# Designs tried in a protein design run: peptides against a protein of PDB entry 5KEZ. Part 82

Target 1, 320 residues: chain A of PDB entry 5KEZ
Amino acid sequence: NVAIYNPFRPWWERYQPVSYKLCTRSGNEDEFRNMVTRCNNVGVRIYVDAVINHMCGNAVSAGTSSTCGSYFNPGSRDFPAVPYSGWDFNDGKCKTGSGDIENYNDATQVRDCRLTGLLDLALEKDYVRSKIAEYMNHLIDIGVAGFRLDASKHMWPGDIKAILDKLHNLNSNWFPAGSKPFIYQEVIDLGGEPIKSSDYFGNGRVTEFKYGAKLGTVIRKWNGEKMSYLKNWGEGWGFVPSDRALVFVDNHDNQRGHGAGGASILTFWDARLYKMAVGFMLAHPYGFTRVMSSYRWPRQFQNGNDVNDWVGPPNNNGVI

## One batch from the design tools (peptide; aimed at target 1 H154)

Design b2_p29_4_s4 (made by RFdiffusion4, then SolubleMPNN; from b2_p29_4, 17 letters changed)
Fold by OpenDDE base, seed 2:
Order: structure tokens, then sequence, then C-alpha cells
Structure b2_p29_4_s4 (fold): chain B 320 residues (1-320), chain A 29 residues (1-29)
């Protein structure tokens, strides 16, 4: 991915890929392979956060300022380390004046235009699908158990399906022969927009962002909400079917007030309430649970916003 | 009391979801 130095190595640089090489702030491919092996050998499975909707921001300077040193040129859509070219992006398909998503009530914009300037891959092209599948298959062959698909809301479900259909079975050194990768898709659906989480059920599980948002409201006792109202927690609250849901109290985005859930989201900053929420989540049978492990950072609020929300995990001069 | 989704709502089965997806696959392109 791109190496950002202003601000200094933010967490979100990870979501601006310039290649599918496994060399990042976390380590190189050999170190990753070693980690996956060690984890699998003790029954801990690895699920990769796969960024396949886009490459880096369109305004990032061309050059070799990346975690693996690969050259890239956002201006010309040149990513030779893949390789991608201008033919592999949705620039001509997006109809907005800016080239970015401008209206989230327009599903075509949401999927064909750039997410906050991130160069949007033409996932309808078999070439693009194949390059992504090769990346994911390399990870599968290393021994990962599955994937979180980042920004799935911004990809056509059929394109995702086409990629998934190209995937190998899991590595038989650790998984039963014929095992399929576990797939869960990040889709922010709190209602009110045309894209629905149900559009993605055919590909795997979907993040249920209503879970953390509503649970936070209940535990905070906002708007007269009571714990007793959780008797029919899950589908009874309008959540997706349990077998399609991946649930969580918070994630890296809404922990910073971004994405979905707003101020209702409980985080480690509210330790007691957070423990209550996580405990409830783990005890309740609804959905597949994900527990967040985060870190403290020096928050600086200006006009109600944390200007240091970019701060990444503790690191040694950018290396995690 | 409790917060309740409309009583007429029944979550689809996995089979129904899969069938729905197959029937509308072309529209997702």
Amino acid sequence: as target 1 above (320 residues)
Amino acid sequence: GERTFPKEYTPPTLAEIEQYYKERLASFQ
C-alpha cells in the first residue's frame, strides 16, 4: 500500500493498495506465512481483510512511496506491480462530475464511482477479477481460512460472486479437503439507502452494523431503551438472518465516530459499558461474533471531532 | 415491553436467499 507521511503512517494507508504483494507495515510474506502456520498449528485461523474494491487515492503522488517499494502512478492509473492500467478502472463508467460518490441514494454511483477519491476497479472485467482471485488464492494457499471483503457495499454482488467462484479450496494441511473460505462482507446498511445487506447474502455473511448501534443505545439507556427489550434480540429487531450476520460492538471506523452507529457505539473508552456489551454479544446466540482489539491514542477534539483519529497502532517508526 | 419487528416478517431461509440470488444474478452485473 501507499506509505503516507502526513499524517505520519495513519491506519488508513493500509486501505490504499498499490499492489497485492504481501509486504506491509506488519511484515513481509515470509513472516506472514510463518505467522499463519503457527496460528493454524494451534487451531487459530486467519481471516484477511481484503481490499479489492479499489487501489490508492487518485491524488497520491506517483512514485515508489509504498510499503513494498512498488512503483505506481494514480494519475495515469498505472499499477505495474499487478499490473493494472487505465483500462481496469471505472473512470469512464462513473457519471458524477467529481468522479467520486456524490449521492449514496444512487446505487450506481456507490458502486461505480470512487470512494473518497480511491481509484475504483472495474470488477466487471474478467482480467480484474482474475488478478484479485490470484491474490486471494495466494493467501488461501498460504493457509488463511477466509476473508473480510472491504467496502463490499461499493462492489456489485455479482462481481464479488465471480471472484469467489475462482477461489481455491482451503489448504488441506490444516482444513478438511474441499473446505471453502469463510467470507464476510463489510456492508454498512442502517436503512434509508437503496443498497441493502441482503443483496450480498449469496456471497457469504454480512456485517450487521445495526447490532452495535442498537446495543449501544440500549446499554446507554438512551431514549428509554431497556435491557428487557433485548428478549427478541436479532431478527426480532430487524437484523439480518443470524446465519448471514457478522456482529460486533465496534470496529476501527465507528470507534472513531465514522462509518455507522455514531455516538451510540460503545468502545473501550467507555470500559464498563463496553464490557457489558461485549459480554452480552458473546453470550447471545445471534450471528457470528467478532471482538475488537484496539489501542489508545492521544485524542484531540476540535469542534467535536478528534483530529488524531488517523493514529494507527503502536509502532516503531511506522513499523508495526 | 420489547422492540418488535413487524410480526408478518419472517427472515428468509438460506435456501430462499440462494434462490433469490441465482434468479437475480444478472441484475448484479
Scores: peptide ipSAE 0.040, ipTM 0.348, DockQ to the pose 0.025
OpenDDE base, seeds 1, 3, 4, 5: peptide ipSAE 0.013, 0.023, 0.010, 0.007; ipTM 0.356, 0.494, 0.387, 0.440; seed 5 fails the geometry check

Design b2_p29_5 (made by RFdiffusion4)
Pose (drawn by RFdiffusion4):
Structure b2_p29_5 (pose): chain A 320 residues (1-320), chain P 29 residues (1-29)
Amino acid sequence: as target 1 above (320 residues)
Amino acid sequence: AAETAANLANLDAYRAFLQARADAFAATQ
């Protein structure tokens, strides 16, 4: 991923890929393989956050400011370490004047245009689908059990299916024959938009962002909500079917208060209420549960938004 | 209707925040 130095090494630089080499601030390929093997050998699975909608920001300076030193040039669309060229991006397919996503009532541009200027991969091309599949198959054979598909709302459901069609079964040393990767797709669907999370049920589960937003408001007793109203918690509140939901109280993104749910999202900063919300979630049968494990940062709210929400993991001069 | 409007306002504020951040980053390039 791009090594971003202003601001200093933000957590979200990891969502701007430069290549598919397994080489990050978290470690190299040997350390990654070692982790996956050791965890599988004690029965704990690894799920990978797959960033496949885009490469890095179009305005990022060319050079080798990358976590493995790989060269890249966003202005010329050259990512030779993969390799990707200008033919591999949606510049000619997007219809907005800016080339970015401008209107979320237009389902097409949400898919074909650049998300906040991030170079949008042409996922309809077999070559691009193959390079992504090669990356995910490398992970599957190492032994990962599934994937979080980042920014799934900005990918066509069919393109995702075409990529998943190319995946190996899970490593037969640890998983039964014919086992398929667990897929959960990150789609923020609070209603009112043309894209529905149900559009993605063919590919795997989806993140149910309504879950934590509603639970936070209820536990905080905001907006007239009471815990007694949780008697019909689940699809009775308009959530996706339980067998398609990945649920959580907060995630790494919206725990910073700017996300789906804003200030209502309970986090470790609100420890007393947070424990209660996690407890309710873990006790209730709805959904497959994910628990957040975080790091502290110097929060500094100005106008209800944290100007330090970009701060990366604890580090000594960028080394985690 | 009111709930839907509030949800959409929240998502718009979220997207505006991310765009402002992207622009600020681009200006340092």

Design b2_p29_5_s1 (made by RFdiffusion4, then SolubleMPNN; from b2_p29_5, 13 letters changed)
Fold by OpenDDE base, seed 1:
Structure b2_p29_5_s1 (fold): chain B 320 residues (1-320), chain A 29 residues (1-29)
Amino acid sequence: as target 1 above (320 residues)
Amino acid sequence: SAEEAENLANMKKYFELLKARAKAVASTQ
């Protein structure tokens, strides 16, 4: 991915790929392979956060400032390490003046335009689908069990399916022959927009963002909410079907919003309430559960916003 | 309920803005 130095190596640089090389501040391919093997050998499975909707930001300077030294040029849409060129992006398909998503009520913009400047891949093209599938298959062959698909809301479900149809079976060294990768898709659907979580049910599970939001309000006792109301928690609260839901109390995005929007989301910053929420989530049968493992950073609030919300995970190994 | 719908709408805006803000900064560096 792009190496950002101002601010210094933020968490979000990881979501700006310039290649599909397994070479980041978290380690190289050999180290990753070693981890996957060790985990699989003790029954711990690995699911990769796959960033396949886009490449890096359109305004990033061209050069070799990347975690694996690969050259890239956002201006010309040149990513030779893949390779991608100007033919592999949706620049001509997006009809907004900025080239970015401007109206989230327009599903076409949401899927064909750039997410806040991130170069949007033309997933309708078989070439692009194949390059992504090759990346994911490499991971499958290493021994991963599945994927979180980042920014799935911004991809056409049919394009996702086309990619998934190209995937290998899981590695038979650790999984039964014919096993398929576990897929869950990040879709922020709190209602009010044309794109729905149900659009993606055919591809796998979907993140249920209503879960953490509503659980937070209940445990915080906001708006007269009571814990006794959790009796019909799950589908009874209007959530997606349990067998399609991936649930969580917080994630890396909404964890960074304290004070900005009065969010109900519980995080480790509210330790007591957070433990209650996580405990409840793990005890309740609804959905596939994900527990957050995060880190503390030096928060600095200005005008209700944490100006240090960019701070990435601790790193002291000197890897670019 | 109407109150719940309003709360969800507010949360939606918050989540989208937060995600967009982080990635917008990334795209300009």
Scores: peptide ipSAE 0.029, ipTM 0.612, DockQ to the pose 0.349
OpenDDE base, seeds 2, 3, 4, 5: peptide ipSAE 0.033, 0.028, 0.018, 0.027; ipTM 0.615, 0.582, 0.490, 0.608; seeds 2, 5 fail the geometry check

Design b2_p29_5_s2 (made by RFdiffusion4, then SolubleMPNN; from b2_p29_5, 16 letters changed)
Fold by OpenDDE base, seed 4:
Structure b2_p29_5_s2 (fold): chain B 320 residues (1-320), chain A 29 residues (1-29)
Amino acid sequence: as target 1 above (320 residues)
Amino acid sequence: AEEEKENLANMKKMFALLKERADAVASKF
């Protein structure tokens, strides 16, 4: 991914890929392979946060300022380490003036335009699908168990399906022969927009963002909510079917006050309430559960916004 | 109706336990 130095190595640089090489602030491919092996050997499975909707931001300077040293040029859409070129992006499909998503009520913009400046890959192209599949298959062959698909809302479900259809079975050293990768898709659906979580059920599980938002409201006793109302928690609250849901109390985005759920989201900053929420989630049978592991940072609020929301994990001069 | 009552009772027990544990941890600081 891109190495950002202003601000200094923010968490979000990880979501700006310039290659599919396994070199990051966390280590190289050999170290990753070693970790996956060690984890698998003790029954801990690895799921990769796969950023396949886009490459880096369109405004990032060209050069070799990346975690694996690969050259890239956002201006010319040149990512030779893949390789991608100008033919592999949706610049011509996006019809907005800025090239970015401007209206979330337009599903075509949401899927074909840039998410906050991130160069949008043309997932309709078999070439692009194949390059992504090669990346994911390399990880599968290393021994990962599945994937979180980042920004799935911004990809056409059929394009995702086409990629998934190219995937290998899981590594038989650790998984039964014929096992398929576990897929869960990040889709923010709180209602009110044309893109629905149900659009993605055919590809795997989806994130249920209503879960953390509603649970936070209940535990905080906002809007007259009571614990007794949790008697029909799950589908009874309008959530997706349990077998399609991945549930969580918070994630890295809404932990910072933005994204789905707003201020209702409980985080480690409110330790007591957070533990109650996580405990409830783990005890209740609805959905597949995910627990957040995060870190503290020096929050500084200005006009209700944390100006330090960019701060990444504890590091040694940028190295995690 | 009985199933709902049982579910509610179980949830109350769970939250009571979690509250107790949280309070116990908080009392150490």
Scores: peptide ipSAE 0.026, ipTM 0.477, DockQ to the pose 0.018
OpenDDE base, seeds 1, 2, 3, 5: peptide ipSAE 0.021, 0.025, 0.006, 0.006; ipTM 0.446, 0.502, 0.306, 0.283

Design b2_p29_5_s3 (made by RFdiffusion4, then SolubleMPNN; from b2_p29_5, 19 letters changed)
Fold by OpenDDE base, seed 3:
Formats: structure tokens, C-alpha cells, sequence
Structure b2_p29_5_s3 (fold): chain B 320 residues (1-320), chain A 29 residues (1-29)
């Protein structure tokens, strides 16, 4: 991914890829393989956060300022380490004036235009699908158990399916023969927009962002909500089917007040209430559960916003 | 660097957009 130095190595630089090389601020490919092996040997499975909707921001300077030193040029859409070129992006397909998504009520814009400047990959192209599949298959062959698909809302479900259909079975050194990778898709669907979580059920599980938002409201006792109302928690609250849901109290985005859930989201900053929420989630049978492991950072609120929401995990000069 | 600053601005815009959307949806509840 791109190496950002202003602010200094923010967490979100990880979501701006310039190659599919396993060479980042967390380590190199050999170190990753070693970690996967050690984890698998004790029954801990690894799921990769796969950023496949886009490459880096269109405004990032060309050069070799990346975690693996690979050259890239966002201006010319040149990512030779993949390789991608100008033919592999949706620039000509997006019809907005800015080239970015401008209207989330237009499903075509949401899928074909840039997510706030992030160069949008032409996932309709078999070449692009194959390059992504090669990346994911390399990870599968190393021994990962599955994937979170980042920004799935911004990809056509059929394009995702086409990629998934190219994936290998899991590594037989640790998984039964014929095992398929576990797939869950990040889809922000709180209602009111044309793109629905149900559009993605055919590809795997989806994130249920209503879960953390509603649970936060209940545990905070906002708007007269009561714990007794959790009697029909799950589908009875308008959530997706349990067998399609991945549930969580918070994630890295909404922990920082970004995205779905707003102020209702409970985090480790509210320790007592957070423990209640996580405890309830783990005790209740609805959905596949995900527990957040995070870190403290020096929060500084200005006009209701944390100006340090960019701060990444504890690191040594950018290396964790 | 101007390009780095522009990228930073884009990311800020992204987060602000997400916040705006969240508020809009919340108002419908």
C-alpha cells in the first residue's frame, strides 16, 4: 500500500493498495507465512481483509513511496506491480462530474464511481478479476481460511461471484479436502438506499451494521429502549437472516465515529457498557460473531470530531 | 507535499460523507 507521512502512517493507508504483494508495515511475505503456519498449527484460523474494489487515491504522488517499494502512478493509473493500467479502471464508465460517487441513491454511481478519490477497479473485466483471484489464491495457498471483502457495497455482486468462482480450495495441510474459503462482505445497509445487503447473500455472509447501532441504543437506554425488547433480537428487529449475518459491536470505522451507527456505537472507551454489549453478543445465537481488538490513541475532539481519528496502532517509526 | 495533502483531504471527505450518511439514515428511524 501507499506510505503516507502526513499524517504519519495513518491506519487508513492500509486501504490504499498499490500492489498485491504481501509486504507491508506489519511484515514481509515470509513473516506472514510463518504467522499463518503457527496460527493454523494451534487451531487459530486467519481471515484476510481483502481490498479489491479499488487501488490508492487518485491524488497520491507517483513514485515508490509504498510499503514494498513498488512503483505506482495514480495519475496515469499505472500499477506495474500487478500490473494494472488505465484500461483496468472505471474512469470512463463513471459519468459524474467529479469522477467520485456523488449520489448514494444511484446504485450505478455507488459501484462504478470512485469512493472519495480511490481509483475504482473495472471488476467487470476478466483480467481484473483474474489478478484479484491470483492474489486471493496466493493467500489461500499460504493457508488462510477466508476473507473479509472490503467495500463490497461498491462492487457488483456478480463481479464478486466471478472472482469467488476462481478461488482454490483451502490448503489441505490444515483443512479438510474440498473446503471452501469463508467469505463475509462489508455492506453498509441501514436502509433508505437502493443497494441492499440481500443483493450479496449469494456470495457469502454480510456485515449487519444495524446490530451494533441498535444494541448500542438499547444498552444506553436511549429513546425508551429496554433490554426486554431484545426478546426477538435478530430477524425480529429487521436484521438479515442469522445464517447470512456477521455481527459486531464496533469496527475500526465506527469506533472512530465514522460510518454506520453514529454515537450509539459502544466501544472500549465506554468499558462497562461495552462489556455488556460484547457479553450479550457472544451469548446470543444470532449471526456469526466478531470481537474487536483495538488500541488507545490520544483523542482530541474539535467540534464533535476527533482530529486524531487517523492514528494507527502502536508502532516503531511506522513499523508495528 | 501537495499531493499528499490532497489525499489526506480526500480521506477526510470520505469520513465526513460516512458520518453524513449515518445521520441521514438515523433520522429515518
Amino acid sequence: as target 1 above (320 residues)
Amino acid sequence: DAEIEKNKANMKKYFELLKKRAKEVASKF
Scores: peptide ipSAE 0.079, ipTM 0.688, DockQ to the pose 0.036
OpenDDE base, seeds 1, 2, 4, 5: peptide ipSAE 0.024, 0.030, 0.016, 0.041; ipTM 0.574, 0.601, 0.455, 0.645; seeds 2, 4 fail the geometry check

Design b2_p29_5_s4 (made by RFdiffusion4, then SolubleMPNN; from b2_p29_5, 21 letters changed)
Fold by OpenDDE base, seed 5:
Structure b2_p29_5_s4 (fold): chain B 320 residues (1-320), chain A 29 residues (1-29)
Amino acid sequence: as target 1 above (320 residues)
Amino acid sequence: SEELKKNRENMKKYFELLKQRAKEVASKF
């Protein structure tokens, strides 16, 4: 991914890829293989956060300022380490004036235009699908158990399906023969927009962002909400079917107030209430649960916004 | 650099968009 130095190595640089090389601040490919093997050998499975909707921001300077030193040129859409070129992006498909998503009520914009400058991959192309599948298959062959698909709302479900259809079975050294990768898709669907979580059920599980938002409201006793109302928690609250839901109290975005769920989201900053929420989540049978492991950073609020929301995990001069 | 500035601005826009959308939906609850 791109190496950003201003601010100094923010967490979000990881979501701006320039190659599919397993070479980041977290380590190299050999170290990753070692970690996967050690984890699998004790029954801990690895799921990769796969950024496959886009490459880096269109405004990033060309050069070799990346975690693996690979050259890239966002201006010309040149990512030779893949390789991608201008033919592999949706610049010509997006019809907005800016090239960015301008209207989230237009599903075609949401999927064919750039997410705030992030270069949008042309996932309709078999070449692009194959390059992504090769990346994911490499990980599968190493021994990962599945994937979180980042920014799934911004990809056509059919394109995702086409990629998934190219995937290998899981590594038989640790998984039963014929096992398929576990897939869960980040789809922010709180209602009110045309793209629905149900559009993605065919590909795997989806994130249920209503879960953390509503649970936070209840535990905070906002808007007259009561714990007794949780008697029909799950589908009874309008959530997706349990077998399609991945649930969580918070994630890295809404820990920083970036939604979805706003101020209702409980985090480790609200320690007591957060423990209650996580305890309830783990005790209740609805959905597949995900527990957050995070870190403290020096928050500095200006006009209600934390100016240090970019701060990543503890590190030594950028190395984690 | 101007490029770095624009990239940071784009990321800020993303997070602000998420906040805005979340608030709008929350108002409908």
Scores: peptide ipSAE 0.356, ipTM 0.846, DockQ to the pose 0.037
OpenDDE base, seeds 1, 2, 3, 4: peptide ipSAE 0.330, 0.317, 0.314, 0.300; ipTM 0.826, 0.822, 0.821, 0.816; seed 4 fails the geometry check

Design b2_p29_6 (made by RFdiffusion4)
Pose (drawn by RFdiffusion4):
Structure b2_p29_6 (pose): chain A 320 residues (1-320), chain P 29 residues (1-29)
Amino acid sequence: as target 1 above (320 residues)
Amino acid sequence: SIHEPYFWDKTTKTVDGYNIMGFSLYTDF
């Protein structure tokens, strides 16, 4: 991923890929393989956050400011370490004047245009699908058990299916024969938009962002909500079917207060109420549950938004 | 400390796995 130095090494630089080499601030390929093997050998699975909708920002300076030193040039669309060229991006397919996503009532541009200027991969091309599949198969053979598909709303459900069609079964040393990767797609669907999370049920589960937003408001006793109203918690509140939901109280993004749910999202900063919300979630049968494990940062709210929400993991001059 | 999110199995009351997002070192596991 791009090594971003202003601001200094933000957590979200990891969502701007430069290549598919397994080489990050978290470690190299040897350390990654070692982790996956050790964890599988004690029965704990690894799920990978797959960033496949885009490469890095179109305005990022060319050079080798990358976590493995790989060269890249966003202005010329050259990512030779993959390799990707200008033929591999949606510049000609997007219809907005800016080339970015401008209107979320238009389902097409949400898919074909650049998300906040991030170079949008042409996922309809077999070559691009093959390069992504090669990356995910490398991970599957190492032994990962599934994937979180980042920014799934900005990918066509069919393109995702075409990529998944190319995946190996899970490593037969640890998983039964014919086992398939666990897929959960990150789609923020709070209603009122043309894209529905149900559009993605053919590919795997989806993140249910309504879950934590509603639970936070209820536990905080905001907007007239009471815990007694949780008697019919689940699809009774308009959530996706339980067998398609990946649920959580907060995630790495919206724990910073700017996300789906804003200030209602309970986090470790609200420890007393947070424990209660996690407890309710873990006790209730709805969904497959994910628990957040975080790091502290110097929060500094100005106008209800944290100007330090970009701060990366604890580090000494960028070394985690 | 591990700063990666993890999955919880409600039936077994155990950690099912970790979602790796790069907020910790691989050597921490």

Design b2_p29_6_s1 (made by RFdiffusion4, then SolubleMPNN; from b2_p29_6, 13 letters changed)
Fold by OpenDDE base, seed 2:
Parts: sequence; structure tokens; C-alpha cells
Structure b2_p29_6_s1 (fold): chain B 320 residues (1-320), chain A 29 residues (1-29)
Amino acid sequence: as target 1 above (320 residues)
Amino acid sequence: SINEDYFYDKEKKKIDGFLLRGLSRYTDF
């Protein structure tokens, strides 16, 4: 991915890929392979956050300022380490003036335009699908158990399916022969937009963002909400079917929401309430659960916003 | 169960606003 130095190596640089090389702040491919092997050997499975909707921002300077030194040129859509070219992006398909998503009520924009300037891959193309599948298959062959598909809301479900259909079975050294990768898709569906989580059920599980948001309001006792109302927690609260849901109290994005929008989200900053929420989540049978492991950072609030919400995990001069 | 009107009118908007701001930082290079 791109290496950002101002601010200094923020967490979100990881979501601006310039290649599919396993070479980042977390380590190199050999180290990753070693980690996956060690984890698998003790029954801990690895699920990769796969960024396949886009490459880096369109305004990033061309060059080799990346975690593995790969050259890239966003201006010309040149990512030779893949390789991608201008033919592999949706620039001509997006019809907005900016090239970015401007209206989230327009499903076509949401899928075909750039997410906040991130160069949008033409996932309708078999070439693009194949390059992504090759990346994911490399990970599968290393021994990962599955994937979180980042920004799934911004990909057509059929394109995702086409990629998934190209995937290998899991590595038989650790998984039963014929096992398929576990897929969960990040879809932010809080209602009110045309794109629905149900659009993606055919590909695997989906994130249920209503879970943490609504649980937070209940535990915080906002708007007269009571714990007793959780009797029908799950589908009874309008959530997706349990067998399609991946649930969580917070994630890396909304964990940074205190002081800003989304204040209902419980995080480790509210330790007692957070433990209650996580405990409830783990005890309740709804959905596939995910527990956050995070870190503290020096929050500095200005006008209700943490100006240090970019801070990534503890690191040594950028190396995690 | 839940006050849907409240959530969608207030909390959803707040969350949406936050998410938009959060997403915008992905290209803050």
C-alpha cells in the first residue's frame, strides 16, 4: 500500500493498495506465512481483510512511496506490480462530475464511482477479477481460512460472486479437503439507502452495523431504551438473518466515533459498558461474533472531533 | 423493541455523518 508520512503512517494507509504483494508495515510474506502456519497449528484461523474494490487515492503522487517499494502512478492508473492500467478502472463508467460517489441513494454511483477518491476497479472485467482471485488464492494457499471483503457495498454482488467462484479450496494441510473460504462482506446498511445487505447474502455473511449501534443505545439507556427490550434481539430488531450476520460491538472505524457522529458505539474508552456489551454479544446466539482488539492513542478533540483519529497501532518508526 | 423513528432520524444520521467523515480520511494523503 501507499506509505503516508503526513500524518505519520496512519492506519488508513493500509486501505490504499498499490499491489497485492504481502509486504506491509506488518511484515513480509515469509513472516506472514510463518504466522499463518503457527496459528493454524494451534487451531487459530486467519481471516484477511481483503481490499479489492479499489487501489489508492487518485491524488496520491506517483512514485515508489509504498510499503514494498512498488512503483505506481494514480494519475495514469498505472499499477505495474499487479499489473493494472487505465483499462482496469471505472473512470469512464462513473458519471459524476467529481468522479467520486456524490449520492449514496444512487446505487450505480455507489458501485461505479470512487469511494472518497479511491481509484475504483472495474470488477466487471474478467482480467480484474482474475488478478484479485490470484491474490486471494495466494493467501488461501498460504493457509488463511477466509476473508473480510472491504467495501463490499461498493462492489456489485455479481462481481464479487465471480471472484469467489475462482477461489481455491482451503489448504488441505489444515482444513478438510474441499473446504471453502469463509467470506464475510463489509456492507454498511443502516437502512435508508438503496443498497441492502440482503443483496450480498449469496456471497457469504455480511456485517450487521445495526448491532453495535443499537446495542450501544440500549446499554447507554438512550431514548428510554431498556435491556429488557433485548428479549427478541437479532432478527426481531430488524437485523439480517443470524446465519448471514457477522456482529460486533465496534470496529476500527466507529471506534473513532466518540465525540463525532455515531456516539452510541461502545468502545474500550467506556470500559464497563463495553464489557457488558461484548459479554452480551458473546452470550447471545445471534450471528457470528467478532471481538475487537485495539489500542489506546492520544486523543485530541477539537470541535467534537478527535484530530488524532488517524493514529495507527503502536509501532517502531512506522513498523508494527 | 426499538424506537425505529428515533434511530433512523437521529442516530442513523449521526452515524452516517461519522462514517462519511471516516471514509474521507482514506484519501487524506
Scores: peptide ipSAE 0.024, ipTM 0.583, DockQ to the pose 0.029
OpenDDE base, seeds 1, 3, 4, 5: peptide ipSAE 0.023, 0.021, 0.017, 0.023; ipTM 0.545, 0.574, 0.510, 0.575; seed 4 fails the geometry check

Design b2_p29_6_s2 (made by RFdiffusion4, then SolubleMPNN; from b2_p29_6, 14 letters changed)
Fold by OpenDDE base, seed 1:
Structure b2_p29_6_s2 (fold): chain B 320 residues (1-320), chain A 29 residues (1-29)
Amino acid sequence: as target 1 above (320 residues)
Amino acid sequence: PINEDYFYDKEKKTIDGYLWRGMSRFSDF
């Protein structure tokens, strides 16, 4: 991915890919293989956060300032390490003046325009689908069990399906023959927008962001909410079907205190309430559960916002 | 359940919270 130096190596640089090389601040491919093997050998499975909707920001300077030194040129849409060219992006398909999503009530913009400036891949093209599938199949071959599909809301469900149809079965060294990768899609659906979580049920599970948001308000006793209201927790609260839901108390995004769920989201910063929420989640049968493992950073609030919410995870190999 | 509008970040003018992913769009690096 792109190496960002201002601010210094933020967490979100990981969501600006310039190649599909397994060479980032998290480690190299050999180290990743080693980890996957060791984990699989003791029954711990690995799921990869796959960033396949986009490449890096359109305004990032061309060059080799990336975690594995790969050259890239956002201006010309040149990503030779893949390779991608100008033919592989939705520049001509997006009709907004900026090239970015300007109206989230326009599903076409949400899916065909750039997410906050991130170069939007033309997933309608078989070439693009194949390059993504090759990346994911390489990971499957290494021994991963499945994927989180980042920014699924910004991809057409049919394009996702086309990619998934190209995927191999899981590695039979660790998984039963014929096993399919576990897929869950990041779709932020809190209502009020045309794109719905149900659009993606055919591809796999979907993140249920209402879960952490609503649970947070209940445990915080906001707006008169009570724990007794959790009697019909799950579908009774308007959540997606349990067999389509991936649930969590917080994630890396909403842990920063804004966006999907806002200040209602419980985190390790409020340890007691957080433990209550996580305990409830693990005890309740609704959805497939995910527990957060995060890190502390030096929070500094200015005008209600943490100016240090960019701080990335602790890293002992900061040279990469 | 609380009104869905409660989860809208008025300051960031976003529900999805993707704003920070695009912070580098003004970067020269």
Scores: peptide ipSAE 0.025, ipTM 0.591, DockQ to the pose 0.029
OpenDDE base, seeds 2, 3, 4, 5: peptide ipSAE 0.022, 0.022, 0.025, 0.022; ipTM 0.609, 0.606, 0.607, 0.612

Design b2_p29_6_s3 (made by RFdiffusion4, then SolubleMPNN; from b2_p29_6, 13 letters changed)
Fold by OpenDDE base, seed 2:
Structure b2_p29_6_s3 (fold): chain B 320 residues (1-320), chain A 29 residues (1-29)
Amino acid sequence: as target 1 above (320 residues)
Amino acid sequence: EINEDYFYDKEKKKIDGYLLRGFSRYSDF
């Protein structure tokens, strides 16, 4: 991915790929392979956060400032390490003036325009699908158990399916023959937009962001909410079906959130309430549970905003 | 028992917008 130095190696640089090389701040491919093997050998499975909707930001300077030194040129849509070219992006499909998503009530914009400037891949193209599948299959062959699909909301479900249909079975050294990768899709659906989590049920599980938002409100006893109301927690609260839900109290994004809904999210900063929420989540039989392992950073609030919300995990001069 | 108005549309959009646009993964630098 792109190496960002201003601010210094933020967490979100990870989501600006310039290649599909397994060469990042976390280590190289050999180290990753070693980790996957060691984890699998003790029954711990690895699920990769796959960034397949986009490449890096359109305004990032061309060059070799990347975690593996690969050359890239956002301006010309040149990513030779894949390779991608201008033919592999949705620039011509997006009809907004900026080229970015401007109206989230327009599903076409949400999927065909750039997410905050991130170059949007043309996932309708078999070439693009195949390059992504090759990347994911390489990981499968290494021994990963499945994938979180980043920014799934911004991909057409059919395009995702087309990619998934190209995937290998899991590595038979650790998984039963014929096993398929576990797929969960990051879809932010809090209501009020045309794109729904249900659009993605056919591809695998989806993130249920209502879970953490609502649970936080209840645990905090906001708006007259009571713990007793959690008796029908899950589908009874309008959440997606349990067998389609991946649930969590917080994630890396909403840990840094603000506002009415954002403030409801419980995090390790509120240790007591957070433990209550996580405990409840683990005890209640709804969805596939995910527990966050995070870190402290030097928060500095200015006008209600943490100016250090970019701070990544503990590192040694940028190396994790 | 679903309170569809639990989060107002503006709140939903604010949260969604913040997560998607406020926490930009894009850098101009």
Scores: peptide ipSAE 0.028, ipTM 0.625, DockQ to the pose 0.028
OpenDDE base, seeds 1, 3, 4, 5: peptide ipSAE 0.035, 0.057, 0.029, 0.036; ipTM 0.643, 0.667, 0.562, 0.660; seeds 1, 3, 4, 5 fail the geometry check

